# Peptides against a protein of PDB entry 3LCN, part 14

Target 1, 96 residues: chain A of PDB entry 3LCN
Amino acid sequence: QYTENLKVIVAEKLAGIPNFNEDIKYVAEYIVLLIVNGGTVESVVDELASLFDSVSRDTLANVVQTAFFALEALQQGESAENIVSKIRMMNAQSLG

## One batch from the design tools (peptide; aimed at target 1 E22 E29)

Design b2_p18_6 (made by RFdiffusion4)
Pose (drawn by RFdiffusion4):
Formats: sequence, C-alpha cells, structure tokens
Structure b2_p18_6 (pose): chain A 96 residues (1-96), chain P 18 residues (1-18)
Amino acid sequence: as target 1 above (96 residues)
Amino acid sequence: YPKLEEVKEKIAELKAQA
C-alpha cells in the first residue's frame, strides 16, 4: 500500500505553501483519502477550494497534481524518500 | 487552525462511507 507514504509526501508539499496556517497532517490525510476514494484532480481541487479560500486555485491544483504524480511514481517503484527529496528541492527552489 | 475541526469531520465522513 502507498497510502502512508503518500500522506508524508503530501504533507511535505503543503509545508511549502507560504502563510498556509493549517494542520498540515490533517489536510494531507484529507487529500489522500479523497484520492483513494476515487477523486480526480478537479474534484479534489474543488473540495479543497471550498475549505481553503485564501489559497489560489493554481496553488491547490499544484498540490493535488503532485499527489497524483507521486502515487504514480510510488507504483513505478520510486522510493518515498526520493520523492520527498524532490519536493523539498521544489519548495526551497534550490539545488542545495 | 481555523479549518481543523471541519477537516476532521470530512475525514470521519469519508472513512464511514468506505
């Protein structure tokens, strides 16, 4: 199963949103459950937009798309650690 | 966290429907 790994990956992505003052763990769990229960990028983004009005649609879509891409990479055998490392790099915008 | 209890409630609904 990939659910536990995907939650950690989504939480790392959420940590990169500036001034996102929310409980990251619970938002990550919510996103992962929506995807596991058959959500699409659109349906998940729409659900998140109603909950989090301060965050632009493109930012939310970016988080959700990352979740779908990460699930695919996990199914393709990429380790969760490597995925988290790429997200940290994207969040920091630095190769360092 | 303004949305914490609302998000927990939506999680509980999703888990009950599963």

Design b2_p18_6_s1 (made by RFdiffusion4, then SolubleMPNN; from b2_p18_6, 9 letters changed)
Fold by OpenDDE base, seed 4:
Structure b2_p18_6_s1 (fold): chain B 96 residues (1-96), chain A 18 residues (1-18)
Amino acid sequence: as target 1 above (96 residues)
Amino acid sequence: ASQLEKIKKKIEELKAKM
């Protein structure tokens, strides 16, 4: 039910990663699919780390944890717009 | 295969499980 909103949220988070040169749309979709198919924070991070060795594990973990928190927030009634706005503001303040 | 192609394939595999 929340998969499409979560894709948008994860894409926003990925857009904040400096020098990330992968297709954000497909990476976001992949992350969401891993989560809804029973992935855990650790298993999803491991999968992404195997694909993107140029991105630090800490950065990947931050993205994945954000996705899980966002999914919980959506399920508890927070609007996707609010979540996206928070992430966008955090991206703007990030130094990398 | 490129990383994108690998991801696309993995996406299709996961979608088939849903």
Scores: peptide ipSAE 0.610, ipTM 0.926, DockQ to the pose 0.642
OpenDDE base, seeds 1, 2, 3, 5: peptide ipSAE 0.605, 0.602, 0.601, 0.599; ipTM 0.925, 0.924, 0.923, 0.924

Design b2_p18_6_s2 (made by RFdiffusion4, then SolubleMPNN; from b2_p18_6, 10 letters changed)
Fold by OpenDDE base, seed 2:
Structure b2_p18_6_s2 (fold): chain B 96 residues (1-96), chain A 18 residues (1-18)
Amino acid sequence: as target 1 above (96 residues)
Amino acid sequence: ARQLEKIKKKIEELKKKM
């Protein structure tokens, strides 16, 4: 239902990770699929950590938590465009 | 190293469960 919008949102968040040498579209899809299949923040982080050992666990946790919050926001009526805009601004402010 | 092919495989596996 909100999966397609969530993929876009997660992709925007992933784009903020410096030196992330992965296809963001596929990683975003994977994260969303894990979530809609009943994943928790912890289980999804564990999965991602097993794949991307060059990314800190804290960074992965931040991405995953953002995804969960975004899903809730979408369900509460916030537009995907607005959420993406917020994330883009946060990405621009981050120092790495 | 990139994990693209592994991720693609995992995606397909999850899609089968849905």
Scores: peptide ipSAE 0.724, ipTM 0.947, DockQ to the pose 0.840
OpenDDE base, seeds 1, 3, 4, 5: peptide ipSAE 0.723, 0.720, 0.720, 0.720; ipTM 0.947, 0.947, 0.947, 0.947

Design b2_p18_6_s3 (made by RFdiffusion4, then SolubleMPNN; from b2_p18_6, 10 letters changed)
Fold by OpenDDE base, seed 2:
Structure b2_p18_6_s3 (fold): chain B 96 residues (1-96), chain A 18 residues (1-18)
Amino acid sequence: as target 1 above (96 residues)
Amino acid sequence: AKQKEEIEKKIEELKAEM
């Protein structure tokens, strides 16, 4: 499966959130577990919003959507390293 | 922090039911 690679990818995405004062590795693991356990973008966002009210819903949605896109990319044969590199670039260019 | 403990608990619960 792609769970371990997805955890790394999601963690990289979370690292781009300014002022996010949580353990990124645990949050990434939780997101991945929710997804592989049948979560949808909406249900995962709802869960995260209940935990992190200081993070905008748009930001959470962006993280979750990225996770789903990354999972699809992994299934299509893209390497985890390539996906991480793209996310790092996006994080560096993000305003705010 | 408080959120970390809650997440850790939820992770354990999810792993248990999977």
Scores: peptide ipSAE 0.340, ipTM 0.839, DockQ to the pose 0.776
OpenDDE base, seeds 1, 3, 4, 5: peptide ipSAE 0.337, 0.334, 0.339, 0.335; ipTM 0.840, 0.835, 0.839, 0.840

Design b2_p18_6_s4 (made by RFdiffusion4, then SolubleMPNN; from b2_p18_6, 12 letters changed)
Fold by OpenDDE base, seed 2:
Structure b2_p18_6_s4 (fold): chain B 96 residues (1-96), chain A 18 residues (1-18)
Amino acid sequence: as target 1 above (96 residues)
Amino acid sequence: AAQKEEIEKKIEKLKKEQ
């Protein structure tokens, strides 16, 4: 499947969250595992909200939705590198 | 962080379910 590429993509998205003091790789892995095990946007957000109460629900929802969109993009043939680049640019815009 | 250990446990659980 696209799990490994999706982990990289989700990690890039998480890296854009300010003051997020967690292991990005592990959180990304967890999100991807939840998704491939049948998680929905709502269920994954609920799980993350229970773990990271310092992060707004909107931010978590944005991360999770990005993951689902990225998965769709990968399935449609877009490269992981291109998706990561887009996310990185969006992260930079959010900070400036 | 504090949540890392919990996340690690949950990851292991999900991996075993697969």
Scores: peptide ipSAE 0.463, ipTM 0.881, DockQ to the pose 0.873
OpenDDE base, seeds 1, 3, 4, 5: peptide ipSAE 0.459, 0.460, 0.462, 0.350; ipTM 0.880, 0.878, 0.881, 0.806

Design b2_p18_7 (made by RFdiffusion4)
Pose (drawn by RFdiffusion4):
Structure b2_p18_7 (pose): chain A 96 residues (1-96), chain P 18 residues (1-18)
Amino acid sequence: as target 1 above (96 residues)
Amino acid sequence: AIEERIAELKTYIQERRE
């Protein structure tokens, strides 16, 4: 199963949203459950937009798309640690 | 069980933002 890994990956992505004052672990769990229950990028983004009005649609779509891409990479055998490392790099915008 | 958990989480997030 990839659910526990996907939650950690989504939480790392959420940590990169500036001034996102929410409980990251619960938001990540919510996103992962919506995807596991058959959600699409659109349906998940729409659900998140109603909950988090301060965040732009493009930012939310970016988080959700990252979740779908990460699930595919996990199914393709990429380690969760490597995926988290890429997200950290994207969040910091630095190769360092 | 997954739908029940989603509903609980959604209610929890909404209550926190009130």

Design b2_p18_7_s2 (made by RFdiffusion4, then SolubleMPNN; from b2_p18_7, 12 letters changed)
Fold by OpenDDE base, seed 2:
Structure b2_p18_7_s2 (fold): chain B 96 residues (1-96), chain A 18 residues (1-18)
Amino acid sequence: as target 1 above (96 residues)
Amino acid sequence: SLQEEIEKLRKKILEKRK
């Protein structure tokens, strides 16, 4: 039930990765579905690392962990807008 | 199925990179 909001959130996080020339919408959806399908931080990172070898594992881990934390935040009642705002601010500080 | 959708997305991601 939080998948759509999570996709938006993950997309915002991905947008912070410098020189990331992938379709952010597709990748965000991909990450969310992997998580919904029972993926763990480790398994999702492994999958993404296999696809995007130009992005550091640490950066990928940061994205994935953010997704998991965001999902928990949504479940606890935090708005997607608020989460996105936080991520946008973090992106401005620099990612990768 | 969910797994099928995941695979479709993976394929789309890879194809967009070409």
Scores: peptide ipSAE 0.722, ipTM 0.943, DockQ to the pose 0.764
OpenDDE base, seeds 1, 3, 4, 5: peptide ipSAE 0.720, 0.719, 0.720, 0.719; ipTM 0.943, 0.942, 0.943, 0.943

Design b2_p18_7_s3 (made by RFdiffusion4, then SolubleMPNN; from b2_p18_7, 11 letters changed)
Fold by OpenDDE base, seed 5:
Structure b2_p18_7_s3 (fold): chain B 96 residues (1-96), chain A 18 residues (1-18)
Amino acid sequence: as target 1 above (96 residues)
Amino acid sequence: SLEEKIKKLEKEIKERLK
């Protein structure tokens, strides 16, 4: 029930990565699909690292962990809009 | 490709929901 909101949230997080030349929507969707299909932080990071070696593993891990935390926040009643706003502020402080 | 992987996963998830 939180899948679509999570996609938006993850996309916002990805948008903060400098020099990231991939389709943000598709990558966000892929991350969410991996998560809802039983992926762990480690397994999802491993998958992303195999596809996007130009992005540091730490950056990928940060994105994935954010996704899991966001999912928990959604389940605890926080709005997607509020989560997106927080991520946007963090992006403004640079990511990488 | 990423698109192909997404389509494959979507299909897999859909099948599991049936």
Scores: peptide ipSAE 0.166, ipTM 0.732, DockQ to the pose 0.148
OpenDDE base, seeds 1, 2, 3, 4: peptide ipSAE 0.154, 0.157, 0.143, 0.153; ipTM 0.734, 0.734, 0.721, 0.723; seeds 1, 2, 3 fail the geometry check

Design b2_p18_8 (made by RFdiffusion4)
Pose (drawn by RFdiffusion4):
Structure b2_p18_8 (pose): chain A 96 residues (1-96), chain P 18 residues (1-18)
Amino acid sequence: as target 1 above (96 residues)
Amino acid sequence: IEERIAELKEYIQERRAE
């Protein structure tokens, strides 16, 4: 199963949203459960937009799309650690 | 799963209402 890894990956992505003052672990769990239960990028983004009005739609879509891409990479055999490393790099905007 | 999603959504809504 990839659910536990996907939660850690989503939490790392959420940690990169500035001034996102929310319980990241529960938001990540919510996002992963919506995807596991058959959600699409649109349905998950719409659900998140009603909960988090301060965050732009494009930012939310970016988080959800990252979750779908990461699930595909996990199914393709990429380690969760490597996926988290790429997200940290994207969040920091630095090769360092 | 649906029950857990509902619980989490209610929990987030209660926190946002503060």

## One batch from the design tools (peptide; aimed at target 1 Y30 N37)

Design b2_p19_1_s3 (made by RFdiffusion4, then SolubleMPNN; its pose is not in this set)
Fold by OpenDDE base, seed 5:
Structure b2_p19_1_s3 (fold): chain B 96 residues (1-96), chain A 19 residues (1-19)
Amino acid sequence: as target 1 above (96 residues)
Amino acid sequence: SSKLEKLKEKIKELKEKLK
């Protein structure tokens, strides 16, 4: 399974959110657990929105969708390091 | 924090569910 790699990937994505004051490690773990437990993009976003109302739904959706795409990429053979690098570049390019 | 404690509880519950 790819849970540990996915946690790292999701944490990298969360680190790109400006003014995000939550514990990234635990949020990333929670997102991954929701996904591996059969969550969908919508259900995971709903759960996160209920916990973190200060973060826009669009931002949460972007994080969650990234997680699902990353999981697919891992399953297709892409390395976690490569995925993290892509996300890091995206974070650097983001305006907020 | 309250949010962190709530999050930890949710994580714990999911971990137990996945065992």
Scores: peptide ipSAE 0.713, ipTM 0.944, DockQ to the pose 0.830
OpenDDE base, seeds 1, 2, 3, 4: peptide ipSAE 0.710, 0.712, 0.709, 0.711; ipTM 0.943, 0.943, 0.943, 0.943

Design b2_p19_2 (made by RFdiffusion4)
Pose (drawn by RFdiffusion4):
Structure b2_p19_2 (pose): chain A 96 residues (1-96), chain P 19 residues (1-19)
Amino acid sequence: as target 1 above (96 residues)
Amino acid sequence: AEEEREERIAELKEYLEES
């Protein structure tokens, strides 16, 4: 199963949203459950937009799309640690 | 299993709305 890994990956992506004052672990769990229960990028983004009005739609879509891409990479055998490393790099915008 | 996921999603949504 990839659910536990996907939650950690989504939490790392959420940590990169500036001034996102929310309980990241619960938001990540919510996103992962919506996806596991058959959600699409659109349906998950719409659900998140009603909950988090301060965050732009493009930012939310970016988080959800990352969750779908990460689930595919996990199914393709990429380690969760490597996926988290890429997200940290994207969040910091630095190769360092 | 689907019903358990839906109950959990509802609970989390209620918690996020109350926060």

Design b2_p19_2_s1 (made by RFdiffusion4, then SolubleMPNN; from b2_p19_2, 10 letters changed)
Fold by OpenDDE base, seed 5:
Structure b2_p19_2_s1 (fold): chain B 96 residues (1-96), chain A 19 residues (1-19)
Amino acid sequence: as target 1 above (96 residues)
Amino acid sequence: KREELEKKIKELEEKLKKS
């Protein structure tokens, strides 16, 4: 599978959330495990929303959708390095 | 949330091992 690369990618995405005080590595691992165990965008967002009520549902949905898109990109042959670079650019351009 | 996440992660890892 692509779980280890996906954890790195999701961690990079989480690092772009302002005032997020949770351990990024553990949150990224949890998100990836939910996905590979059959989670959907909706079910993963619901789970995260129940844990992190200080983060908007829209922000959580953005993170989760990015994870699913990244997984698809990995499966299509894109390198983890390229995906991380794109996310870094997106984080730098955010207005949060 | 660290401790709670660790427990949830462990539970999911066990599910993966059994699948």
Scores: peptide ipSAE 0.498, ipTM 0.892, DockQ to the pose 0.139
OpenDDE base, seeds 1, 2, 3, 4: peptide ipSAE 0.491, 0.492, 0.486, 0.492; ipTM 0.890, 0.890, 0.888, 0.890

Design b2_p19_2_s2 (made by RFdiffusion4, then SolubleMPNN; from b2_p19_2, 10 letters changed)
Fold by OpenDDE base, seed 2:
Structure b2_p19_2_s2 (fold): chain B 96 residues (1-96), chain A 19 residues (1-19)
Amino acid sequence: as target 1 above (96 residues)
Amino acid sequence: MREELEKRIEELRKKLLEA
């Protein structure tokens, strides 16, 4: 499956959040586990919002949507490395 | 927060049998 690659991808996305003082790897794992457990964008955002009230809901939604898009990309054959590179470029342009 | 996060992750791991 793609869970391990997805964790790496989500971690890269989370790393772009300014002043996010949490263990990125653990948060990434949490997000991926929620997704593979049948979570939707909405339900996963709700879970994250319950923990990280200092992060805007829009930012959380952006992270979660990225995760879902990344999963689709992986399933379509795109490499995790390429996806990470794209996210890194996006992070450099700031994440709100 | 770390403790709560780890707790939630562990619960999900049990449900999914995912490492």
Scores: peptide ipSAE 0.493, ipTM 0.878, DockQ to the pose 0.148
OpenDDE base, seeds 1, 3, 4, 5: peptide ipSAE 0.488, 0.489, 0.492, 0.487; ipTM 0.878, 0.879, 0.876, 0.878

Design b2_p19_2_s3 (made by RFdiffusion4, then SolubleMPNN; from b2_p19_2, 11 letters changed)
Fold by OpenDDE base, seed 2:
Structure b2_p19_2_s3 (fold): chain B 96 residues (1-96), chain A 19 residues (1-19)
Amino acid sequence: as target 1 above (96 residues)
Amino acid sequence: KKEELQKRIEELRKKLREA
């Protein structure tokens, strides 16, 4: 029930990766689909690393962990807008 | 990589539909 909001949140996080030349919307969907299909932080990172070897594993891990934390926040009642705003602020401080 | 990504997404969508 939080998948659509989570996609938006993850997309915002991905947008903070410098020189990331991929379809952000598709990557965000991929991450969310992996999570809802039972993925763990480690397994999702592994999947992403297999596709995006130009992005450091630490950066990918940061994105994935953010996704899981965001999902928890949504479940606890925080709005997607608030989460996106926080991520945008973090992106401004640079990612990776 | 876009093609591969799309393939993987479709595979996962299929799994969700069949779950």
Scores: peptide ipSAE 0.564, ipTM 0.908, DockQ to the pose 0.140
OpenDDE base, seeds 1, 3, 4, 5: peptide ipSAE 0.560, 0.562, 0.563, 0.561; ipTM 0.907, 0.908, 0.908, 0.907

Design b2_p19_3 (made by RFdiffusion4)
Pose (drawn by RFdiffusion4):
Structure b2_p19_3 (pose): chain A 96 residues (1-96), chain P 19 residues (1-19)
Amino acid sequence: as target 1 above (96 residues)
Amino acid sequence: NEERIEELKEYLEKRREEK
């Protein structure tokens, strides 16, 4: 199963949203459950937009799309650690 | 899963209302 890994990956992505004052672990769990229960990028983004009005739609879509891409990479055998490393790099905008 | 999603949604909405 990939659910526990995907939660950690989604939490790392959420940590990169500036001034996102929310309980990251619960938001990540919510996103992962919506995806596991058959959600699409649109349906998950719409659900998040009603909950988090301060965050732009493009930012939310970015988080959700990352969750779908990460699930595919996990199914393709990529380690969760490597995926988290790429997200940290994207969040920091630095090769360092 | 559905029950858990409902609980989380209520929890997130309650936190947003407090802000």

Design b2_p19_3_s3 (made by RFdiffusion4, then SolubleMPNN; from b2_p19_3, 7 letters changed)
Fold by OpenDDE base, seed 5:
Structure b2_p19_3_s3 (fold): chain B 96 residues (1-96), chain A 19 residues (1-19)
Amino acid sequence: as target 1 above (96 residues)
Amino acid sequence: NEKRIKELEEKIKKEREEK
């Protein structure tokens, strides 16, 4: 139900990772699919860590946890636009 | 990056089938 919005949100989060050289759109789609198919934070992080050894496990965990929190926020009625804006601001602060 | 994209495409395909 929220998969398309969640893809956009996860993509925004991934865009904040410095030196991330993977295709953001595909990675975002994959993360969302893993989640909606019953993945947990731990199982999704394990999968991503096996694929992207150049990214720290903490960074991957942060992305995945953000996705789960965003899904909950969407279910509680928060707009995707608002969630994206928050993540964008956090990305900017992290680079500052 | 083409090799990685193909790998992700296959994984995505598998997950779509599981959905």
Scores: peptide ipSAE 0.555, ipTM 0.912, DockQ to the pose 0.071
OpenDDE base, seeds 1, 2, 3, 4: peptide ipSAE 0.551, 0.555, 0.553, 0.554; ipTM 0.910, 0.911, 0.911, 0.911

Design b2_p19_4 (made by RFdiffusion4)
Pose (drawn by RFdiffusion4):
Structure b2_p19_4 (pose): chain A 96 residues (1-96), chain P 19 residues (1-19)
Amino acid sequence: as target 1 above (96 residues)
Amino acid sequence: SAEQLKRIAELKQYFLERK
C-alpha cells in the first residue's frame, strides 16, 4: 500500500505553502482519503477550496496534482524518500 | 469504504469548526 507514504509526501508539499496556518498532518490525511475514495483533481481541489478560502485555486490544484503524480511514481517503484527530496527542492526553489 | 467515509466526514467537521 502507498497510503502512508502518500500522506508524508502531501504533508511535505503542504509545508511549502507560505502563511498556511493549518494542521498539516490532518489536511494531508484528508487529501489522501479523498483520492483513495475515488476523487479527481477537480473534486479534491473543489473540496479543499471550500475549506481553505485564503489559498488560491492554483496553489490548491498544485498540491493535489502533486499527490496524484506522487502516487503514480510510487506505483512505478520510486521511493517515497526520493519523492520527498524533490518536493523539498521545489519548496525551497534551490538545488542546495 | 465506510470507515474512510466516516473519517473524511470527521476531518471535514474538524476544519469547519476551525472556521

Design b2_p19_4_s1 (made by RFdiffusion4, then SolubleMPNN; from b2_p19_4, 8 letters changed)
Fold by OpenDDE base, seed 5:
Structure b2_p19_4_s1 (fold): chain B 96 residues (1-96), chain A 19 residues (1-19)
Amino acid sequence: as target 1 above (96 residues)
Amino acid sequence: SSENEKKIKELKEYFLKKK
């Protein structure tokens, strides 16, 4: 399916979080695994919040929702490159 | 899948160990 592309997309989103000190690639992989294994926005956010208490729940929710939206976009035919580009632009515009 | 569940467990243990 779209797991590898989704990992890249989620990693790009995580890279936009200021002062994020976790291993981006591993966190991205973890999020994607939870999603494709049947996780919901709520269950994945709960899991991440239990592990990364230095990151606000709102920030985690934003990342997870982005992942779900990206998965839907991939399923609708949008390229991973386009999705990454959009996220990168959003990261650059962030006033976090 | 069972393989994914195994990987999830491994990653979770990795994160917990780093804390």
Scores: peptide ipSAE 0.774, ipTM 0.956, DockQ to the pose 0.947
OpenDDE base, seeds 1, 2, 3, 4: peptide ipSAE 0.773, 0.774, 0.774, 0.773; ipTM 0.956, 0.956, 0.956, 0.956

Design b2_p19_4_s3 (made by RFdiffusion4, then SolubleMPNN; from b2_p19_4, 9 letters changed)
Fold by OpenDDE base, seed 4:
Structure b2_p19_4_s3 (fold): chain B 96 residues (1-96), chain A 19 residues (1-19)
Amino acid sequence: as target 1 above (96 residues)
Amino acid sequence: SAENEKKIKELEEYFKKKK
């Protein structure tokens, strides 16, 4: 139900990573698929780390944890727009 | 799901090919 919204949210988070040169849309889709198919923070991070070694494990963990929190927020009734806005603000702060 | 698993494998292979 929240799969498409979560993809948008994760994509926003990925967009905040400096020098990230992977396909944001595909990576976001991949993360969401892993999560909804029973992945944990640890297992999803492991998968991503094996594929994207140019990104630090801590950065990947931050993205994945954000995705899990966002999914919970969506399930609790928070709008995707609000979640995206929060992430965008955090991205801007981290780049500043 | 089986469909999700298929998509996961497809994306995984896509990313591996880019390496």
Scores: peptide ipSAE 0.761, ipTM 0.955, DockQ to the pose 0.981
OpenDDE base, seeds 1, 2, 3, 5: peptide ipSAE 0.760, 0.761, 0.760, 0.760; ipTM 0.955, 0.955, 0.955, 0.955

Design b2_p19_4_s4 (made by RFdiffusion4, then SolubleMPNN; from b2_p19_4, 11 letters changed)
Fold by OpenDDE base, seed 2:
Structure b2_p19_4_s4 (fold): chain B 96 residues (1-96), chain A 19 residues (1-19)
Amino acid sequence: as target 1 above (96 residues)
Amino acid sequence: SSMNEERIKELEEYFKKKK
């Protein structure tokens, strides 16, 4: 039930990666699908790393961990809008 | 789910083809 919100959240996180040249919407969908299909942080990172070797493993791990934390936050009642706002601020801070 | 698995495969193939 949180999949659509999580896709938006993950997309925002991906948008903060400099020089990211992949389809953000599709990558976000891919990450969310892997998670809800039973993936772990490690397994999802492994999948992404195998496909996107131009992105550091640490960066991918950061994205995936953010996704898992966001899912937990959603389950605990935090709004998707709030989570997106936080990520947007983090993106700005990291690039500022 | 099986539906999710199908979409996962679709996306995976999409990404692989872009490489």
Scores: peptide ipSAE 0.768, ipTM 0.951, DockQ to the pose 0.981
OpenDDE base, seeds 1, 3, 4, 5: peptide ipSAE 0.766, 0.767, 0.768, 0.768; ipTM 0.951, 0.951, 0.951, 0.951

Design b2_p19_6 (made by RFdiffusion4)
Pose (drawn by RFdiffusion4):
Structure b2_p19_6 (pose): chain A 96 residues (1-96), chain P 19 residues (1-19)
Amino acid sequence: as target 1 above (96 residues)
Amino acid sequence: SPENEKRIEELKEFILENR
C-alpha cells in the first residue's frame, strides 16, 4: 500500500505553500482519502477550493497534481524518500 | 468505500470548525 507514504509526500508539498496556516497532517490525509476514494484532479481541487479560499486554484491544483504524480512514481518503484527530496527541492527552489 | 466517505466527512467538518 502507498497510502501512508503518500500522506507524508503530500504534507511535504503543503509545507511549501507560504502563509498556509492549516493543520498540514489533516489536510494531507483529506487529500489522500479523496484520491483513494476515486477523486480526479478536478474533483479534489474543487473540494479543496471550497475549504481553503485564500489559496489560488493554481496552487491547489499544483498540490493535487503532485499527489497523483507521486502515487504513480510509488507504483513505479520510486522510494518515498526520493520523492520527498524532490519536493523539498521544489519548495526551496534550490539545488542545495 | 463507506468507511472512507465517513472519514472524509469527519475531516471536512473538523476543517470547517477550525476555520

Design b2_p19_6_s1 (made by RFdiffusion4, then SolubleMPNN; from b2_p19_6, 9 letters changed)
Fold by OpenDDE base, seed 4:
Structure b2_p19_6_s1 (fold): chain B 96 residues (1-96), chain A 19 residues (1-19)
Amino acid sequence: as target 1 above (96 residues)
Amino acid sequence: SEELEKKIKELKEKIKKRL
């Protein structure tokens, strides 16, 4: 139910990673699929770390944790638009 | 979900080939 919104949210988070040259939508879809299939923060981070050596484990962990928090927020009734806005602001602060 | 697991497998293989 929240899958499509979560993909958008995760994509926004990935867009904030400097020098990340992968297809953001593709990676976001992959992350969301792992989560909805019962993945944990630890297991999803392990999968991503094995694939993207150029990205630090801490950065990957931040992305994954954000995804799980976003899913919880969606379940609590927060709008996807609001969550995306928060992430966008955080990305701007990180890059600025 | 079997369908979801299959898609994960497919995506995993595709991304590994691209990297």
Scores: peptide ipSAE 0.228, ipTM 0.782, DockQ to the pose 0.919
OpenDDE base, seeds 1, 2, 3, 5: peptide ipSAE 0.117, 0.141, 0.121, 0.161; ipTM 0.724, 0.738, 0.723, 0.749; seed 5 fails the geometry check

Design b2_p19_7_s2 (made by RFdiffusion4, then SolubleMPNN; its pose is not in this set)
Fold by OpenDDE base, seed 1:
Structure b2_p19_7_s2 (fold): chain B 96 residues (1-96), chain A 19 residues (1-19)
Amino acid sequence: as target 1 above (96 residues)
Amino acid sequence: SLEEKIKELKEKILKKLSE
């Protein structure tokens, strides 16, 4: 139900990672697929860490946790647009 | 590859939906 919105949200979060040299749409799709296939925060982080060793585990954990929180927000009725806006603000405030 | 992993997961999801 929320997979397409979640992909957009996760992509926005990934866009905030400095020097991230991957196809953001593909990575976002993969994260969402892992989550809807029963992944936990820990298991998804482990999978991503194995693929992207140039990104810190803490950064990956932050992305994954954001995805789970976003899913909860969507289920509670918050619009994808609002969630994306919040993430953009967080991205702008993060250190390079 | 990432693309292959995505394909694999999509197939798993579709399989579950068909059961």
Scores: peptide ipSAE 0.360, ipTM 0.809, DockQ to the pose 0.152
OpenDDE base, seeds 2, 3, 4, 5: peptide ipSAE 0.353, 0.348, 0.351, 0.347; ipTM 0.807, 0.797, 0.807, 0.802; seed 3 fails the geometry check

